# Peptides against a protein of PDB entry 3V4L, part 96

Target 1, 386 residues: chain A of PDB entry 3V4L
Amino acid sequence: GQPLAKDKVALLIGNMSYWEHPKLKAPLVDVYELTNLLRQLDFKVVSLLDLTEYEMCNAVDEFLLLLDKGVYGLLYYAGHGYENFGNSFMVPVDAPNPYRSENCLCVQNILKLMQEKETGLNVFLLDMCRKRNDYDDTIPILDALKVTANIVFGYATCQGAEAFEIQHSGLANGIFMKFLKDRLLEDKKITVLLDEVAEDMGKCHLTKGRQALEIRSSLSEKRALTDPVQGAPCSAEALVRNLQWAKAHELPESMCLKFQCGVHIQLGFAAEFSNVMIIYTSIVHKPPEIIMCDAYVTDFPLDLDIDPKHANKGTPEETGSYLVSKDLPKHCLYTRLSSLQKLKEHLIFTVCLSYQYSGLEDTVEEKQEVNVGKPLIAKLDMHRGL

## One batch from the design tools (peptide; made by RFdiffusion4, then SolubleMPNN)

Design b2_p14_4_s4 (from b2_p14_4, 7 letters changed)
Fold by OpenDDE base, seed 5:
Structure b2_p14_4_s4 (fold): chain B 386 residues (1-386), chain A 14 residues (1-14)
Amino acid sequence: as target 1 above (386 residues)
Amino acid sequence: MTELVSTDPEPYVP
């Protein structure tokens, strides 16, 4: 029969905004496009940008909680990385310069933990450099992996080689995602799909002799990313997994705020990533005696590190939101919350209405506090040590 | 012109 997945879960991490290392660009687009493709494949996708070491550890732990017997697990990483002694290390945004294995996440350790979950398929897509880090002489003592014939690695580059971004006028994919995205929806064994991606990359004149896909697999079964999810959640564990995933993707409901002056504001929310939310405000009703009015959001929790200079913009693009701008309402003020994983409390903020009456020179202000609970990934309390 | 940029953090040569 056709193989069935008990469920399909993906964690996508894109690290770009490094503190002590060169900033990247491609992971933004790559994580976004891969998220949309994996959703079309019925994956439960957690998509996270710019994680610290601690936040990456917690994201992996939460991902492992979603894994169970016969579940398909996919980990995608785009960012800085290295390979020492056949072990792949993902570099967090807060990693020191130089970084070492103690500052990084070992992919083979994650694989070991996934094997303990008795997963149906383990896919690693590693869009990072594979050069040796000569500043790290640590030989990781890895416990022996179980012999599970369900593992696939897609490395964006060869051992000891670099991965590359495309510099173009605008947003562009990394080289790996550029070719992967065109084939990802194909109903093929995952190793066959990746082999076709490797052939497409090998035909590219830009990457020929600079970057090549390496496929490492021990996959004895015909498993595809297109494999259907086995029916309704048939176990208590599957129900818990579905509820946990749903919590991490729950947006606040849109609100209609009514001010004493008779102005009505629509407050709305959109997800760009699991840790990135856009807040938007619009004036939906204004009394005729009010000649001008604006609705600003302010007084955010300090944990979110919201710069007021980047809040309340006339376009999504001015907030740094280029990918979801087409799906947002027009003629709003927009604020991008890019670090929801840092939120320790409920998202409480103020909506400030500034307005002017006809024939009065002075501006009047009214304020309403809004509590939207814990949006998206903030429901997982990733800031709490497990 | 499409240029490829390495994602390797060039080691800070002191």
Scores: peptide ipSAE 0.272, ipTM 0.781, DockQ to the pose 0.678
Fold by OpenDDE base, seed 3:
Structure b2_p14_4_s4 (fold): chain B 386 residues (1-386), chain A 14 residues (1-14)
Amino acid sequence: as target 1 above (386 residues)
Amino acid sequence: MTELVSTDPEPYVP
């Protein structure tokens, strides 16, 4: 019969905003596009940008909680990385310069933990450099991996080589995602799909002799990302997994705020990623005696590191949100919360209405506190232990 | 010209 997945779960991490290392651009688009494609493939996708070491560890732990016997697990990483002694290390955004294995996540350790879950398929898509880090002399003593014959690595580049992004004036994919996205929905064995991606990369004049995909696989069965999920969750564990994933993707409900002056504000929320949310405000009703009014959001939890200078923009793009802008209402003020994984408490903030009456020069302010609970990934308490 | 940029942090050799 056609292989069935018990479930399909993906963790996508894109690190760009490094503290001590060059900033990247491609992971933003790559994680977003891959998220949308994997969702079309019935994956439960957690998509995270700009994680610290601790946040990456917690994201992996939460991902591992979603894994069980016969579940397909996919880990995608785009960011800085290295490979020492055949071990792949993902570099967190807070990694020191130079970084070492102690500051990084070893992919083979994650694979070990996935094998303990008796997963049906383990796919790693690593869009990172694979150069040796000469500042890390640590030889990881990895425990012997189980012989599960269900492992696929897609490396964006060859061993000891660099991965590249496209320098463009706008949004662009990394090289790997540029080709992967065109084939990802094909009903093919995952190793065959990746081989076709490798051929497409090899035909590209930009990448020829600079970057080539490496496929490492022990996959003995014909398994595809298109493999259907086994029907209704029949186990308590499957129900818990579904609820946990749903909890991590729950947006706050849109709110209609009413101010004493008679102005009504629509407050809305949109997910860009599992840890990135756009807040938008719009004036939906204004008394005729009020000539001007604006609704600002302010007083965010300190854990979110929201710079007021980047809040309350007239376009989503001015917040750094280019991907979901088409799905947002127009004529709002927009604020991008990019670090929801840091949120220790409920998201409480102030909506400040600034307005002017006809014939009065002075601006009036009214404030309303809003509690929207824990949005998206903040419901998983990924900061537990800080 | 579309330029490729490496995602390798050149180790800052001080």
Scores: peptide ipSAE 0.262, ipTM 0.784, DockQ to the pose 0.704
Fold by OpenDDE base, seed 2:
Structure b2_p14_4_s4 (fold): chain B 386 residues (1-386), chain A 14 residues (1-14)
Amino acid sequence: as target 1 above (386 residues)
Amino acid sequence: MTELVSTDPEPYVP
């Protein structure tokens, strides 16, 4: 019979906005597209952008809590990285220049921890460079891996080689995701699927002789990303896992705010990623005596580092949201919260209404405080290590 | 022409 997964869980990390290193572009699109594809495959997906070392460690710990016997685990990473002595290191956005292994996450350490969970399948998709870091002479003493015939690595590039982005005037994928996305939904053994992706990359004149996919696998069984999840979670642990994932993906409910002047504002929320949310406001009712009115959001928690110059934009794109703009209501003001993992408390902010009456030159302001609790990933309290 | 840009951080030690 076709193998069953007990559950399917994915952690996707895209690091772009490095502090001390060149900024990337592709991880935004790559994480978003891969998230949508894995959701169609019934994966529980946590998608995170621009994580510090501490935040990456916590994201991995939360991912490991979702893993158990017979669960399929998938880790995708897009960002800067290196490979020393066959160990793959993911570089956090706060990594110093130069970075060392002590500033980075070792993928083989994550694999060890996944093997302790007795997972049914371990898939690593690493969209990063694999050049040696000559500033890190440390040979990590890794514990011996267990002999499990369930590991698959898809490396975007060969050992000692670079991964590439497509430079276009708009949004573009990394090279690996460009080819992976076309095949990811196919009902094939994961190693066969990745081999076909490698062939497609090798046939492309753009990538031929520049980037080649490397596959490392111990996978002895015919396991696919399309393998069905075992039916209703019967264990208390599976229920807790499903509840944890559901909490990390729960948006605030849309609100209708009523001001004393009789203006009504619709306040809405959209998820771009597990740590990225769009807030949008629209005027849904205006009394005829009010000639002009604007509704803007302000007074965000300091932990979110919201620049007011990037808040309350007339388009989602002006906030840096290019991916979900088609699914958002039109004619709103938009604000992008890109660091929800930093939120320690409830998301409390102010909706301010500025308006003018017919025949009065002075603008009037009304304010309403809104508490939406902990949205999305902020429910997982990723900060528990302080 | 579609240009490829490396994702190598090229750690610049000044």
Scores: peptide ipSAE 0.266, ipTM 0.791, DockQ to the pose 0.717
Fold by OpenDDE base, seed 4:
Structure b2_p14_4_s4 (fold): chain B 386 residues (1-386), chain A 14 residues (1-14)
Amino acid sequence: as target 1 above (386 residues)
Amino acid sequence: MTELVSTDPEPYVP
């Protein structure tokens, strides 16, 4: 019979905004597009941008909690990385220069932990460089992996080689995701699918002789990303997993705020990623005696590092939100919260209405505090390990 | 021209 997945879970990490290293661009688009494709494949997807070492560790730990016997686990990483002695290291955004193995997450350690969960399939898609880091001579003593014939690695590049992104005047994929996305929905054994992606990369004049996909697998069964999820979650663990994932993807409900002046504001929320939310405000009712009226959001928790210069923009794009802008209402003020993983408390902020009456020169302000609880990934309490 | 940029933090500039 066709293999069944008990469930399908994916963690996607895109690191771009490095502190001590060159900034990347492709991971934004790659994580977003892959998220949408994996959702069409009935994956529970956690998508995270710009994680510190600690945040990456916690994201992996939470991902491992979602894994169980017969679950399909997929880890995607796009960012800086290196490979020493056949061990792949994902570089967090806070990694020092030079970085070492102690500053990075070892993929083979994650694989070991996934094998302990008795997963049905383990897929690693690593869109990073695989050059040796000559600043790290540490040979990691990794425990021997169990022989689980359910592992697939797709490396964006060959051992010792670089991975590339496409510099274009707009948003562009990395090279790996550019070809992967065209085939990801195909009902094929995952190793066959990746082999076809490798052929497509090899035929492209841009990538030929510069980047080649490497497939490493021990997959004994015909498993595909298209494999259906086994029916109703009958186990307590499956129910917990479904609830945990649902919590991590719950947006705040849209709110209608009423001010004393008679102005009504719609406050709305949109997810760009599991740790990235757009807040938008719109004026839905204004008394005719009010000539000017704007609704600003302010007084965010300090843990979110919100720069007021990037808040309350007239377009989503001015906040750095290029991907979800089509799905957002028009004629709002937009604010992008890009670090929801840092939120320890409830998201409390102020909506400030600034307005003028006809024939009065003075601007009047009214304020309302809004508590939206813990949005998206902030519900996982990724900080509880401190 | 589509330019490829390495995701290596220290790309070998030829």
Scores: peptide ipSAE 0.248, ipTM 0.756, DockQ to the pose 0.414

Design b2_p14_5_s1 (from b2_p14_5, 10 letters changed)
Fold by OpenDDE base, seed 4:
Structure b2_p14_5_s1 (fold): chain B 386 residues (1-386), chain A 14 residues (1-14)
Amino acid sequence: as target 1 above (386 residues)
Amino acid sequence: MEEKLVSTDPELSL
C-alpha cells in the first residue's frame, strides 16, 4: 500500500540578518514559498526567521517535541553554514566572526535526536555553503547514528562548495529553492524528486558548473512528501502535537476599538512567519467634525526590539513585509513584529489615536492599551529553558 | 537584468 505518515511536521529556518556576517536575502523568500508548499502537502509548518543560537536550539527542541513514531519530520535551513568532517553546521545570526562549532547547530546531532523519536521519514534540506571552516579544527565527537533507513539529505551544494543566491532588483529565491519549488508537490519518492531537481539545476545555464545539488539518502521505502496523513489523531501524543502546533499559529482576533471622540479603529493581525506578525490599523468610522485622524501603535515590549522608525508605515513593504502585502487590507498603517520568539510576556501595546477637530489647531490624542496575549510562536515559550 | 549569482559564503562576499 502507499505509505502513510502518522503526521507531517516541518521546521523551516531562514537566517539573513547576521550581526557579524554578510546579510543574505534569499532565505526570506525561500522559507515563505516552502512554507506555502508544505502546507499544501498537509505539513504542520513552523517557519522562523533570524534566530540566535539559543533561539535555534529552542526551535529545534520544540520541533523534536512534535516528532513521534511514524511522523514525517522535515528540517529546512537557509543561511550561512559550513561543513567540517562531514558534519553540517547551521550558523545563527548572533554567531561571532569567526564562528566555530560551539556557536552553531550541528545537523547530525539533530538527526540523532530525530532517530530517537522513531520517525517515519527524516528530510533535511540544507540551503547553505558546505565549505570547510578553517577557523574551527574541532572534530565533533558525534555519537553513532542508528541505522534508520528513512533519512534524506538534500544539500543545495556539493561538499566543500558554496551555495549561491540570485541577485535581482526584487525578491528572488536561492538557487536550490528556485528548482525545488517547481517539483515539491509531485507525488514521487522524495529521493526521485530531489534527483529531478538536481537535473534541473544542472541544465540551468546560471548554475551549471557553479552549484549542484547533492542527495544523501538511506531511504529504503517509497516515501513521498505527498504521502497522506493517517486519519484522526487517535493517540494522546498526536492530540498534544496538534494542539501545540495550533497554538504556535494562532493569530490574535481582529479588534474594533472605539474612542471617546467617536472614531472607530479596526486593529488587525497577519502572520508572515511563525515569529513574524504584521499589525495593521484602519479608521473604519470617523465623525465629520474630525478632519485629520491617524491610529498609531506604540509602547511595545522591549524584548521585541521594535525601531519606531519602521513602525506605523503607510505600506507593508516599508516595514520590510513584501510577501504578505497582497493579502493585507489597503489604506492602513502597518507595523512588522519580526522577533516574536523573544516575547516572554503577553503582547501589550498602545493604540494612539491622533486627531484634529475642524476649526481647532491643536491635535488631540486618545490612547487605549491592547493585550493580545502571546501571538504565534510566542505561545511555545521558547525561553522556558532559562 | 542579468541574473547574477552571489555566494552565500561570508569569506567570498567581501
Scores: peptide ipSAE 0.267, ipTM 0.773, DockQ to the pose 0.465
Fold by OpenDDE base, seed 5:
Structure b2_p14_5_s1 (fold): chain B 386 residues (1-386), chain A 14 residues (1-14)
Amino acid sequence: as target 1 above (386 residues)
Amino acid sequence: MEEKLVSTDPELSL
């Protein structure tokens, strides 16, 4: 019969905004496009940008809680990385310069934990450099991996080689995602699909002799990313997994705020990533005696590190939101919350209405506090030590 | 504009 997945779960991490290392660009587009493709493949996708070591550990732990017997697990990482002694290390945004294995996440440790879950398929897509880090001489003592025939690694580059971004006049993919995205929806065995991606990359004049996909696989079965999910949740564990995923993707409901002056504001929410939300406000009703009015959001929790200079913008693009701007309402003020994983409490903020009456020179302000609970990834409490 | 490759290697960005 056709193989069935018990469920399909993906964690996508894109690290760009490094503190002590060169900033990247491609992971933004790569994580976004891969998220949309994996959703079309019925994956439960958690997409996270710019994680610290602690936040990456917690994201992996929460991902491992979604894994179970016969579940398909996919981990994608785009960012800085290295390979020492056949171990791949993902570099968090807060990693020191130079970084070492103690500051980084070892992919083979994650693989060990995924093998303990008896997953139906484990896919690692590693869009990072594979150069040796000569500042780290630590040989990790890895426990012996279980002999399993369900593992696939797609390394964006060869051992000891670099990964590359495309510099273009706009947003562009990394080299690996440029080719992967064109084939990812194909109903093929995952190793055959990746081999075709490797051939496409090898035909490209830009990448030929610079970057080549390496496929490492123990996959003896025909497994595809297109394999259908086994029907209704047939176990209590599958129901818990579905509820946990749903919590991490729940947006606040849109609100109609009514002020004493008779102005009505629509407050809305959109997800860019699992840890990135856009808040937007619009004036939906204004009394004729009010000549001008604006609705600002302010007083955010300090844990979110919201710069007021980047809040309340006339366009999504001015907030740094280029990918979802087409799907947002027009003629709003926009605020991007890019670090929802840091939120320890409920998202409480103030909507401030500034307005002017006809024939009065002075501006009047009304304020309303809004509590939207824990949006998106903030429901997983990733800031709490497990 | 010509597509230009840029390494993601931290050591080459110095």
Scores: peptide ipSAE 0.281, ipTM 0.780, DockQ to the pose 0.482
Fold by OpenDDE base, seed 2:
Structure b2_p14_5_s1 (fold): chain B 386 residues (1-386), chain A 14 residues (1-14)
Amino acid sequence: as target 1 above (386 residues)
Amino acid sequence: MEEKLVSTDPELSL
């Protein structure tokens, strides 16, 4: 019979906004497209952008809590990285220049921890450079991996080689995701699927002789990303896992705010990623005596580092949200919260209404505080290590 | 426009 997964869980990390290193572009699109594809495959997906070392460690720990016997685990990473002595290192956004192994997450350490969970399948998709870091002479003493015939690595590039982005005037994928996305939904053994992706990359005139996919696998069984999840969660642990994932993906409910002047505001929320949310406001009712009115959001928690210059934009794109703009209501003001993992407390903010009456030159302001609790990933308390 | 590849290697910026 076809193998069954006990559950399917994915952690996707895209690091772009490095502090001390060149900024990337592709991880935004790559994480978003891969998230949508893995959701169609019934994966529980956590998608995170721009993580510090500490935040990456916590994201991996929370991912490992979702893993158990017979669960399929998928880790995708897009960002800066290196490979020393066959160990792959993912570089956090706060990594110093130069970075070392002590500033980075070792993928083989994550694999060890996944093997302790007795997972049914371990897939690593690493969209990063694999050059040696000559500033790090440390040979990591890794514990010996268990002999499990369930590991698959898809490396976007060869050992000692670079990964590439497509330079376009708009949004573009990394090279690996450009080819992976076209095949990811196919009902094939994961190693066969990745081999077909490698062939497609090898036939492309852009990538030929520049980037080639490397596959490393111990996978003895015909396991696919399309393998069905075992039916209703019967264990208390599976219920807790499903509840934990659901909490990390719960948006605040849309609100209708009523001001004393009789203006009504619709406040809505959209998820771009597990740590990225769009807030949008629209005027749904205005008394005829009010000639002009604007509704803006302000007074965000300092932990979110919201620049007011990037808040309350007339388009989602002006906030840096290019991916979900088609699914958002039109004629709103938009604000992008890109660091929800930093939120320690409830998301409390102010909706301010500025308006003018017919025949009065002075603008009037009304304010309403809004508490939406902990949205999305902020429910997991990724800060518990302080 | 011809699609151009850009390396994601941080060392190319040093």
Scores: peptide ipSAE 0.281, ipTM 0.781, DockQ to the pose 0.516
Fold by OpenDDE base, seed 3:
Structure b2_p14_5_s1 (fold): chain B 386 residues (1-386), chain A 14 residues (1-14)
Amino acid sequence: as target 1 above (386 residues)
Amino acid sequence: MEEKLVSTDPELSL
């Protein structure tokens, strides 16, 4: 019969905003596009940008909680990375310069833990450099991996080589995602799909002789990302997994705020990623005696590191949100919360209405505190232990 | 604009 997945779960991490290393651009688009494609493939996708070491560890732990016997697990990483002694290291955004294995996540350790879950398929898509880090002389003593015959690695580049992004004035993919996205929905064995992606990369004049996809596989079965999920969750564990994933993707409900002056504000929320949310405000009712009014959001939890200079923008793009702007209402003020994984408490903030009456020069302010609970990934408490 | 590749290698970005 056609292989069935018990479930399909993906963790996508895109690290760009490094503290001590060059900033990247491609992971933003790559994680977003891959998220949308994997969702069309019935994957439960957690998509995370700009994680610290601790946040990456917790994201992996939460991902591993979603894994069970016969579940398909996919880990995608785009960011800085290295490969020492055949071990792949993903570099967190807070990694020191130089970084070492102690500051990084070893993909083979994650694979070991996935094998303990008796997963149906383990896919790693690693969009990172694979150069040796000469500042790390640590030889990891890895425990012997189980012979599960269900492992696929797609490395964006060859061993000892660099990965590249496309320098563009706007949004652009990394090289790997540029080709992967065109084939990802094909009903093919995952190793055949990746081989076709490798051929497409090899035909590209930009990448020829600079970057080539490496496929490493022990996959003995014909398994595809298109393999259907086995029907209704029949176990308590499957129900818990579904609830946990749903909890991590729950947006706050849109609110209608009413101010004493008679102004009504619509407060809305949109997910860009599992840890990135756009807040938008719009004036939905204004008394005729009020000539001007604006609804600002302010007083965010300090854990979110919200710079007020980047809040309350007239366009989503001015917040750094280019991907979901088409799905947002127009004529709002927009604020991008990019670090929801840091949120220790409920998201409480102030909506400040600034307004002016006809014939009065003075601006009036009214404030309303809003509690929206824990949005998206903040419901998983990925900071537990800090 | 000419499509240019930029390495994601931190050593080449300095």
Scores: peptide ipSAE 0.267, ipTM 0.777, DockQ to the pose 0.479

